# Ledger of designs, part 210: peptides against a protein of PDB entry 1IK9

Target 1, 211 residues: chain A of PDB entry 1IK9
Amino acid sequence: MERKISRIHLVSEPSITHFLQVSWEKTLESGFVITLTDGHSAWTGTVSESEISQEADDMAMEKGKYVGELRKALLSGAGPADVYTFNFSKESCYFFFEKNLKDVSFRLGSFNLEKVENPAEVIRELICYCLDTIAENQAKNEHLQKENERLLRDWNDVQGRFEKCVSAKEALETDLYKRFILVLNEKKTKIRSLHNKLLNAAQEREKDIKQ
Target 2, 207 residues: chain A of PDB entry 1IK9 as posed
Amino acid sequence: MERKISRIHLVSEPSITHFLQVSWEKTLESGFVITLTDGHSAWTGTVSESEISQEADDMAMEKGKYVGELRKALLSADVYTFNFSKESAYFFFEKNLKDVSFRLGSFNLEKVENPAEVIRELIAYALDTIAENQAKNEHLQKENERLLRDWNDVQGRFEKAVSAKEALETDLYKRFILVLNEKKTKIRSLHNKLLNAAQEREKDIKQ
Target 3, 195 residues: chain B of PDB entry 1IK9 as posed
Amino acid sequence: MERKISRIHLVSEPSITHFLQVSWEKTLESGFVITLTDGHSAWTGTVSESEISQEADDMAMEKGKYVGELRKALLSVYTFNFSKESAYFFFEKNLKDVSFRLGSFNLEKVENPAEVIRELIAYALDTIAENQAKNEHLQKENERLLRDWNDVQGRFEKAVSAKEALETDLYKRFILVLNEKKTKIRSLHNKLLNA

## One batch from the design tools (peptide; made by RFdiffusion4, then SolubleMPNN)

Design b2_p25_2_s1 (from b2_p25_2, 16 letters changed)
Fold by OpenDDE base, seed 5:
Structure b2_p25_2_s1 (fold): chain B 211 residues (1-211), chain C 211 residues (1-211), chain A 25 residues (1-25)
Amino acid sequence: as target 1 above (211 residues)
Amino acid sequence: as target 1 above (211 residues)
Amino acid sequence: SAEEEFEKLRKESEELQKELEEEEK
């Protein structure tokens, strides 16, 4: 079961934060349980897949688009843009919400809720879920932090090895060229020496022919 | 202000989860506000630094050790080991907790609480804090996830560059030696050729002297 | 290896240099 809790402001009680809990199986489209609480009282209703389909048809909206709007309204809370207005009557237990656009406001959905007999149990369970979610998110944070530290160490290790490889390549090139130059100069000197000896021998022979 | 909410079980109401909120400034040692709730009623008390010091003295315990035990009891919740037992009387508003060891149980601390007139406000604020903490932890998780993805990309990039550097070093060494061998062989051939010419010139001169 | 061939050629080159220096008494 998936669950989302959001803060909402009711038009009838703008000074009191309400909490809207939505619980569903796999997809919001298949139906959901909605719970409203003010920290003292709670109200719950079940919305079926057929009710969602009927409301989409009544709006002349494609079901997937309608469910997309429901998801934004019910699962995002009152986003900072006050795009959604929530209304609830404690007397009728009628809950409805509107989408506010620049030039148009329209009713997005409505539900009949039932007053919960033991609101304290619902509130305790809601707090438990919040604490469990905090603990899960903390464990995930600790895991991700350890993974970051691992990846950073691994990066630093490879970076250091890479820098050493670059330096070693440059040093190798320099050393090989130095050795190469030494050996070539030795051979060049030997070639010059032999050439000079050959020239001297030729000059002596030319002298011997000239008696 | 720092805050921790924990689930506890009261000896007097073992079937009802209670929530213990502790709020403090910088350190628990400087004093704290304790709030108990069952999702319907709430009770609050303020514990001063002087009360903490007095309780440590009454226990004949070093203050730092005592505060360390308070931190474990009040901020960790009932850990899975039931090391701490919580007691509360709604009639007297007296809250006390015990540490249970294998062979000994002892009272760790006690506080007088006051019944909150508007428990719904305290409960709403508590739920708000939980939802804010969830949102903060989610944002931290998303940040750490993005950082992990960055570090992994950076690691893969450096690893690939390192492997290319290793291969390039080996290729450089091989190429330099091949070039060296070619030039050295050319010089060696030239030395041999000049040496043979010198030997021939010497032999011809020896013939001319005998002639 | 290219290094082994280089070192072999280096040695042969040093030997040839010594032979030429010995023929030079």
Scores: peptide ipSAE 0.026, ipTM 0.816, DockQ to the pose 0.040; fails the geometry check
Fold by OpenDDE base, seed 2:
Formats: structure tokens, sequence, C-alpha cells
Structure b2_p25_2_s1 (fold): chain B 211 residues (1-211), chain C 211 residues (1-211), chain A 25 residues (1-25)
């Protein structure tokens, strides 16, 4: 089961933060349980897949688009943009919410809720879920942090080895060329020496022929 | 201000999860505010630095060690090891906790709490803090995840460049030696050819002298 | 290896140079 708790403000009680919990299996499309609380009272309702489909049809909206709007309204909390307005009557237990566009507001959905007999259990469970979520996220953060530190060390190690390899390649090339040049120059000198000896021998022979 | 919310079980109400909130400035040593709630009622007390010092003295414990034990008891929640036992009387509003060692239990501290008049505000604020903490931790997780993915890419890139550098170094050495061998062999052949020509010239001259 | 071949070739070149210097007394 997936769950999201959102902070919302009701039009009827704008000074009192309410918490909207939505619980569902795999997808919001297949239905969900909604729970509203003010930290003292709680109200719960169940929305079926058929009700979601009917509301989409009544709105003349494609089901996937409608469910996408429900997901934004019910799971994001009151985003800073006040795009969604939440209304609840404690007398009728009727909960409805509207999407506010620039020039038009329209009702996105409505639910009949029931007052919970023991709201303290709902509140305790909600707080437990929050604490468990915090603990899980902290453990993930600690793991990711350790992994980041490891990856950074590993990167620095490879980078240092790479730089050493580049320098070693350049040094090798330079050293090899210097050594080769020395040997080749020696051989060139020897070739020149031998050539000069041949020329001298030819000149001496030409002198000997000329007596 | 720092805050920690812990789940605790009271000896008097072991079936009802309670939440122990501790709030402090910089260090627990300088005093703290403790709030206990069951999701319906709340109780709050303030503990001063002087009270912490007095309790450490009464226990004949070094203050830093005592504060370290308070931190473990009050901020870790009921760890699975039941090392700390929590007691609260709703009638007297007296809260005390004990450290359970293998052979000895001792009282670690006690607080006089006051019943909160509007527990719903305390509960709402506590839930808000939990939701804010979840959001902050989620944002940190997303950041760390993106950074991990970046570091892994960067590592792979450097590793691939390093491997190419190693291979290129080996290839360079091999190529340079091959090229040098070709040139050196050419020079050796030329030296041998010139030497043979000198020998032939000397032999011809020796024939001419004998002639 | 190319290094071993070079070192062999270097030595042979030094030997050839010595032979030429010995014939030149």
Amino acid sequence: as target 1 above (211 residues)
Amino acid sequence: as target 1 above (211 residues)
Amino acid sequence: SAEEEFEKLRKESEELQKELEEEEK
C-alpha cells in the first residue's frame, strides 16, 4: 500500500492546518482511502475505482487525465500556487475540492467522509508513518552519502593514475626519441667517416696511377 | 532549535504508542523542552541547564556522561533493546525514565509535565514538523542520487580515458621501437657496404703495389 | 619485444663500430 500525507487548508477553517492522508494500492486509479484530520478529529472515506471512473465521465474528462489531476490535488498538498481549493463540512461530512485556473474554477471531486470514533488511533498511526518515513529516508541519505564519498575517492584515485599515465607517456616518448637520436647520430658519423676514407683511398690511388 | 520526536511506550499504557518530542538549542546540555502526546492529549515540561546539572550531581555522574545518557534515552526512541523504561502518571503529570542494565535498573531522570490545554495545536505542529522533515530529507535524497549518478559517470569517463592512455603508452613504445629498428638496420647496412668497399679498395691497392 | 630487438640491434651496431675502429692501427 502506498500512502501520502499532505498539509491542506480548508476554506472553512483557513487558520487550522488539516492533514489529508491518501492511501492506495499500486495506483490511485484503482481506488483509495482518504483521511482528513485536524489533530483532534478525523474523518475517513473510501473511493472506489467505479466512483473515479464515474467522476471522470461526469466531467467529460479522459480517465487518465482525471486521475492525473486527482494525483496532483490529493498527493502534492497545497502547493504554494493555491491551484486547488479544499472544502469540508463537519456537519455533512462532505469534502470537495476545486481546481482554480486563471479564469475558471471547477469542481474536481467530492467525497462523503465518516467521522472516526477514535481519532487518537488515526493520529498516532499517522505520526508513526511519518516517523518511519523519516527513519527510512535518513537511512537512504546516509547510504547515499557514504556512496558519494566512496565514488569521489574512487574518482580521485583513477584521476591521479590517469594523470601519472599521461605524464609517463610523454616522458617515455621524449626519452625514447633522445636515445634513438644519439644512436642514429653515431651511425651517421660512422657513415661519414667511412665515406671520407673511401674518398681518400680513391684520391691516393689516382695519385699512384699518375708517375 | 533542534528537535527530535521519538516513539515510546509507557509502562502504564504499553498498548498505546506515545510520542516524546524533545526540543533544544544547540546542545541538550543547555536545557530542553519535552512534550509527550498520545495523539489526543499532550503534556509539556521545560528542563533547565541547572536541573540537568543537579541531576548529574545527584547521580554522582560526570555531567557530560549524564547528558550523553539523556541524549540516548530521550532522542533515540525506544530502541529495540528496551534499555530505557518510560513511566508517566497522568494524574501527577510526573514523567520518569530508567536505564535498564543486565543486573541493575536506575532512574536516569524525571520531569514534571503540564497538560496542554489545546493538544490539537501541538499535534498539528508535530505532524507539520514531520512532513517538513520528510520533504527536506526527500530533497536531500534526490540531490545525493543525482550526485551519485554524476560521480559514477565521471568515474567511468576517467576510467575509460585511463585505459586508453595505458594502451596508447604501450602502443607508442612498440611503434617507436619498430620505426627505430628499421632506420637503424638501414644505417647498419650502409656501414657494412662502405666497409666492404674500403676492404676492396685496399685489396686493389695491394695488388697494384705487388704489380 | 620491440625493446629487446632494439637492444639487440644497438649491441650489434656497437660491435660493428668496434670492428671498424680495430681495422683502422
Scores: peptide ipSAE 0.029, ipTM 0.816, DockQ to the pose 0.039; fails the geometry check
Fold by OpenDDE base, seed 4:
Structure b2_p25_2_s1 (fold): chain B 211 residues (1-211), chain C 211 residues (1-211), chain A 25 residues (1-25)
Amino acid sequence: as target 1 above (211 residues)
Amino acid sequence: as target 1 above (211 residues)
Amino acid sequence: SAEEEFEKLRKESEELQKELEEEEK
């Protein structure tokens, strides 16, 4: 089961933060349990897949689009506060919410809730879920931090090896060319010397033939 | 102000999860506000630095050690459940907690609490803090995840460049030696050819002189 | 290796140079 708790403001009680808990299995489309609390009282309702489908049809909205709007309204958490307006009557236990657009406001959905007999149990369970979620998120953060530190060390190691490789390549190239130039110059000098000796020997032989 | 909310079990109500909220400025040693709730009622007390010091003295415990024990008892969260036992009388509003060791159980501290007139406000604020903490931890998780993905990409990039550098260094060395061997062999062949020509010229001249 | 072949060629070229200098007295 998935769960989302959101802070909401009711039009009837704008000074009192309310909490909207939605719980569902895999997808909101299959239905959900909605719980509303003010920290003293709680109200719960179950919304079926058939009710979601009927509300979508009544709105002349495609089901996937309607479920997308429900998800934005009911699961958004600290989303932009002004897009959805929540209304609840404690007397009738009737909950409805509206989507506010620039030029059009319309009712997105409505639910009949029931007052919970033991609101303290619902509130305790809600707080437990929050604390468990905090602990899970802290464990994830600690893991990600350790991985981040590992990856940074590994990056620095490879970077240092890369820089050494670049420098070693440049040094090797320079050294090899210098060595090659020296050896080639020695051989060029020897070739020139031998060529000059050959020229001299040929000139002397031509002189010896000419007496 | 720092805050920690912990789930606790009271000896008097072992079936009902209670929540212990501790709030303090910088260090627990300077004093703290303790709030206990069962999701319906709330009790609050302020513990001063002087009271902490007095309790440490009464226990014949060094203050830093005592504050360390308070931190373990009151801030541990889901620590090992069996080390600290919490007791609360709703009638007297007397809260006390014990440390259970293998061979010794002793009272670690005691506080007089006061029943909160509007527990719903305290509970709403507590839930708000939990939701805000969840949102902050989620934002940290998302940030760390993005940084880990970045560091992994950066590591892969440097690793690929390093491997290319190693291969290029080896290829360069091999190519330079091959080229040098070719040129050196050409020069060696030329030196041998010139030497043979010089020897032949000397032999012919010696024949011409004997002739 | 290419390095070993180079070093061999270097030595042979130095020896050849020395032989040429000794035959030339």
Scores: peptide ipSAE 0.028, ipTM 0.816, DockQ to the pose 0.040; fails the geometry check
Fold by OpenDDE base, seed 1:
Structure b2_p25_2_s1 (fold): chain B 211 residues (1-211), chain C 211 residues (1-211), chain A 25 residues (1-25)
Amino acid sequence: as target 1 above (211 residues)
Amino acid sequence: as target 1 above (211 residues)
Amino acid sequence: SAEEEFEKLRKESEELQKELEEEEK
């Protein structure tokens, strides 16, 4: 079961924050349980998949699009304040909400709720869920933080090895060239020496031929 | 202001989860506001720094150690269930809690609370705080997740560059040696050729002298 | 290895150099 709690403002009581809990299985399309509370009273209703389909049909809206709008209205929390208007009659237990656009205002959905006999149980359970969610999110946060610290260390280690590899490559190249130049110079000197000896020998032979 | 909400079980009502909110400035040592609720009623009290000091003195406990025990009792949430026992009289508004150890059970602290006239406001504010905390933690988790994904990409990029650098170093070394061997062989061949010419010239001269 | 081949060539070149120096008394 998935759950979302949102704060909403009712047109009838704009100064009193209400809380809208929606609970569903897998997808909101399959139906949901809606709970409304003001911190003193609570009201609950179950919305079936058939009711969702009927509301979509009545609106001449494609069901998937309608469910998408329901998700925005009921699950978004304090979205941009003026897009969705929530209404609830404590007398009739009738809950409805409207989508207000610049050029269009229309009723998006309506639900009959029932007053909960023991609202304290609903409120306690709601607070428990919030505290559990906080604890779970904190545990996830701590895990992600530790992973972040690990990844940063791992990055620094590889970066340091990479920099050492670059420097070692440059040093190796320089060293190899120096060694090679030394050996080549020795061979070049030897070639020159042998060439000079050959020239001298040829000159001596030319002198010996000339007596 | 810092705040922590915990669920507790009262000895008087063990089946009804109560919520203990503690609010403080910077450190719990400076005093705090305690709020207790059962989702229907709420009770609030202010504990001063002087009261904390007095409780520590009465217990013959060092203040910092006592504050540390208060933090465990009041802020830990559902810690190991049996270490702290919470008591509250709705009639006297007297709240006290005990630390239960294997060999020692003792009263850790006590507070006089006052019944809140409008508990719905306190409950709504508490739920609002929980929802805000959830939203903040979600935003932090999303940030950490994105940072982790970034760090993982950065690590993979540096690792790939490092591996390429290693391979390039090995390839460079091999290439330099191959090139150098070719040049050395040319020089070696030239030296041998010149040496053979010198030997031949010497032999011819020795023949000419014998001649 | 290329290094071993170079070192072999180096040694052979040094030996050749010594032979040339010994023939040159």
Scores: peptide ipSAE 0.027, ipTM 0.816, DockQ to the pose 0.040; fails the geometry check

Design b2_p25_2_s2 (from b2_p25_2, 17 letters changed)
Fold by OpenDDE base, seed 1:
Structure b2_p25_2_s2 (fold): chain B 211 residues (1-211), chain C 211 residues (1-211), chain A 25 residues (1-25)
Amino acid sequence: as target 1 above (211 residues)
Amino acid sequence: as target 1 above (211 residues)
Amino acid sequence: DAEKEFEKLKKEAEKLKKELEEEEK
């Protein structure tokens, strides 16, 4: 079971924040339970999949699109944009909501609710759910924070190893070149020395031939 | 202003979850506002820093330790452990709580509350706070999740660069050694050739002298 | 001498390789 609680403002009581709880199984399309409260009274209704289908058909709207609009209206909370207007009659227990666009205003849905006999129980359960959700979100937050700190350490460790490896590579290359140059220079010097000895030997032989 | 809402069970009404809201500025030591609700009625009291100090003194407890115990009792929520027992008389509006340890049970604190005239307003505000807290925690969790995903990518990128750098170092070293060995071998061959020429020249000279 | 220096360079290279392999463990 999934649920979402949102705050809404009723056209009839714009100064009193109402809370709209929607509870459903897997998808909103399969139907849902709607609960409205003002912190004193509560009203509940059940909306079936057939009613959702009928409302979509009556609106000549594709069902998936209609459910998408229901989700925005009922689950998003009334964002600051007056895009969704909620109406409820405490007398008739009739709840309806409208979508207000720039060029079009239309009723999106309507439900008959029933007044809950024990609103305090519904309100307590609602608050319990909020507190449970807060606790779960806090635990998730702490987990993510610890994971973030771990990942940051791991990144710093690898970065430090990488920088050391780069420096070690450059140092090794430089050292190898220096050492090889030294060895090559020794060999060049030896070659030069041997050439000079050969030249001297040839000159001595030329002197010995010339007696 | 900081606040914490917890669920508690009253000894007088163990079947009805009550909610304890505590609101304070910076530290609980400076005083706090306590609100109790059962989802129908609400009761509020203000506890001053002087009252906290007096309760600590009456208990012969160090103030910081006492405030620490208040924090556990009033802010932690009653964890599943019956360590803290809450009592409230709706008639006298007297709220008190006890700490129950294996070998000792003692009253930790007591407060006189006043019944709120408009409990629905208090309940609505409490629910609003819960919903705001949920939204804030969700936003924080989404931020941490995105940051963790970023850090994981950054780690993978650095790790991949490190591995490539290691491989490139090894390849470069191997290539340099091969090249230098070739050059050194050329020089060694030249030295050997020159030595052989010198030996031959010396042998020819020795023949010429013996001749 | 030059062969000994080359063998020394080779040993130092092999040592550096081992040190890198040990830091990867």
Scores: peptide ipSAE 0.005, ipTM 0.801, DockQ to the pose 0.028; fails the geometry check
Fold by OpenDDE base, seed 2:
Structure b2_p25_2_s2 (fold): chain B 211 residues (1-211), chain C 211 residues (1-211), chain A 25 residues (1-25)
Amino acid sequence: as target 1 above (211 residues)
Amino acid sequence: as target 1 above (211 residues)
Amino acid sequence: DAEKEFEKLKKEAEKLKKELEEEEK
């Protein structure tokens, strides 16, 4: 089961932070359980897939779009943009929320909730879920941090090897060319020496022909 | 202010998860505020640096070691090892905890708590802190994940460049040697040709002298 | 840059080879 807890402010009690817990299986579209608490009392309701479909139809909205709006309203918390207004009557146990657009506000959904008999259990379980989520996220953070440190070391090692390889390539090329030039020059000198010997021999022969 | 919330089980109420919140400034040694809640009621107490020092002295324990044990007891939660036992009387508001060693259990500390008049506010604030911690840890996780993905890409890029550099070095060496051998062989052939011409000229001259 | 320097050194080596071939007439 997936769960999201968000802070909401009720229009009726703007000074008291409420917590809206939504729990669902795989998709919010399949229905969900909603729990509202003020840290003393709790109220719970179940919303079926059929109710979600009916509300989408009543709004003349495509179901996927409607579920997308529900997800934003119920799972994101009241973001700083005040795009969603939450209302709850403790007397009627009627919960409804509106989407506020620049020029138009409209009701996005409504739920009948029931007062929980033992709110302390709901609150304890909610806190337990938060603490478990913190522990899981901390473990993930520690793992990712260790992996980052490893990847950075590995990158530095390869980078250092790469730089050494580049330098070694340049040094090798330079050394090979120097050695090549030396040997070539020795061979050129030998060729020149042999050519001079040939010229001298030809000149001596020309002298011998000329007596 | 630093804060840690942990789950504890009280010996008096082993079926009801309690939450132990400890809050402190910089170090636990400087004193702390302890809050206990069952999700319905809350109890709070303040422990001063002087009380911590006195308890360390009463235990004949070095203060740093004692504070280290307090940190393990109060901030780690009841780990699965049941090394710490927590006791609370709702009547006396007396909270005490023991360290359980294999052969010896001893009281590690005790606090007088006061019942909170508005537990809902304490509970709401505790849940808010949990939700804020979750959000912060999620943001850190997302950042670390993106950094891991970046570091992995950067590593792959450098690794690929390194492998290309190694291959290019080997190819360069091979090509340079091949070219060098070709030119050397040409020069050797020319030297041999010139030597043969010299020998022929010498032989012709020797014929001319005998003639 | 390293590839450009390599191609430059290669061109210089080819030039030296040509100069060698021209001195050899």
Scores: peptide ipSAE 0.000, ipTM 0.803, DockQ to the pose 0.026; fails the geometry check
Fold by OpenDDE base, seed 5:
Structure b2_p25_2_s2 (fold): chain B 211 residues (1-211), chain C 211 residues (1-211), chain A 25 residues (1-25)
Amino acid sequence: as target 1 above (211 residues)
Amino acid sequence: as target 1 above (211 residues)
Amino acid sequence: DAEKEFEKLKKEAEKLKKELEEEEK
């Protein structure tokens, strides 16, 4: 089961933070359980897939679009833009919420809730879920941090090897050129020596012709 | 202010999960506020630095060691090893906890708490803190994930450059040796040609002397 | 940069080769 807890403000009690819990199986479209609490009382209701479909039809909205708006309203909480307004009557246990647009407000959905007999149990379970979620997220953070440190070490290692490869390429080129020049100069010296021997032999032959 | 919430079981109410909140400034040694709740009632007490020092003295324990045990008991919760036992009387508002060792149990600390008049406010604030902590940890996770993806891209880039550098070094060495061999062979050919000319000149001179 | 330096070194090597060929006439 998936679960989301949101902080909301009710129009009837704007000074008291309420918590909206939504629990569902795989998709919000298949239905969900909604729980409202103020830290003292709790109210719960089940919304079926058929009720979601009926509300979409009553709104003359495509079901996928309607479920998309439900997801934004119920799982994100009232974002900083107050796009969604939540209403609840403790007397009727009637919960409804509206989407506020620049020029129009419209009812997005409505649910009948039932007062929970033991609100403390619901509140304890809610706190347990929050603590468990914190622990899971901390473990994920520690894992990602260790992986980050590993990747940074691996990056530094390959970067250092790359820099050494660049330097080794330059050193290789320089060494090969030095060796080439040395051998080339030896060959040039030998060619010059042989040329001088040829010149001397030619001069001696010219002397022998001149007796 | 630093804060930790732990899930605990009281000896008097083992079937009801309680939540132990500890709040402190910089170090637990400087004193802390303790809050206990069962999701219906709440109890709060302040523990001063002097009370911590007195309890350490009463235990004949070094203060740093004592504070270290307090930290383990109050901030870790009862770990899976049930090393710490928590006791609370709703009648006396007396809270105490024990460390359980293999052969001995000893009282680690005791505090007088006061019943909170508006427990719902304390519970709402506790849930708000949990939700805020979840949001902060989610943001840290998203940041670390993005950083890991960056480091992985950077590693793949430098690894690819390193492989290209290795290949380029081998290609450079091969090309330089080929060029060197070509020039060296040209010089060897010239030396051989000059040697043959010298031999011919010597043979012609020997003919002229016999003539 | 390393490719440009390699192209520069290659040009210097070709220049040195030409200078060596010109010193050989």
Scores: peptide ipSAE 0.000, ipTM 0.803, DockQ to the pose 0.024; fails the geometry check
Fold by OpenDDE base, seed 3:
Structure b2_p25_2_s2 (fold): chain B 211 residues (1-211), chain C 211 residues (1-211), chain A 25 residues (1-25)
Amino acid sequence: as target 1 above (211 residues)
Amino acid sequence: as target 1 above (211 residues)
Amino acid sequence: DAEKEFEKLKKEAEKLKKELEEEEK
């Protein structure tokens, strides 16, 4: 079961923050339980998949689009643009909400809620869920932080090894060339010396032939 | 101002989860505001730095140690070992808590609370704080996740560059040695050839002299 | 540019090889 709690403002009581809890199985389309509270009283209703389908049909809206609007209205709370307006009558227990666009306001849905006999239990359970969610999110944050610190250490270690490898490659190249030049020059000197000896021997032989 | 909400169980009402809110400035030692609620009623009290000091003295406990116990009792809720027991009288508005060790139970502190006239406002504000904390923690989690993904990419990039550098170093060494051996062998062959020519020239000259 | 130095060394080695082959006539 998934659950979302949001803050809303009722048109009838704009000075009092209300809390809208929605709970559902897998998808909001399959139906949901809605709970409204002002921190003193609570009201609950169940909305079926058939009611959602009927509301979509009555609005001449494609079901997937309608469910998308329900998700934005009921799970996001009052979005930054007050696009959704919430109304509730404590007397009739009738909850309805509207989508307000620049030129058109229309009712998006309506629910009959029932007053909860023990609102304190609903409020306590809601607070418990919030505290559990905080604890879970804190544990995830601590885990991600530790993993981030590990990855940073691992990155620094590889970076340092890479820099050492680059430097070692350049040093190796320089050393190998220096050694090669030394040995090559020794061999060149020996070849020149042997050539001069051959030239001298040839000149001496030419002198001996000429007595 | 810092704030912590915890779940507690009262000895007088063990079946009803209570919520203990503590708020403080910088350190718990400087004093705090305590709020207790059952989701219907709320009770609040202020504990001063002087009261904390007096309670520590009355207990013959070092103040830092006492504040450390207050932090564990009031900010952690019922720890995993039920080391702290909470008591509250709704009639007297007297709140007290005990530390239970294997062989010794002792009162750790006591506070006179006042019944809040508008408990719904306190409860709404408490829920608002929980929802804000959830939103902040979610934003932190998303940020840490994105940073973790970035660090993992950066690590993979450096690792791949490092592996290429290692392979390039080994290839360079192998190539340089092969080239060196080739040139060295050519020069050795030329030296041998020149030596043989010198020996032959000397032998021919020795024949011409005998001749 | 180590490749250029090696090519230069190779060219010098080849030049000296040619000079030595021309002096050997």
Scores: peptide ipSAE 0.000, ipTM 0.802, DockQ to the pose 0.038; fails the geometry check

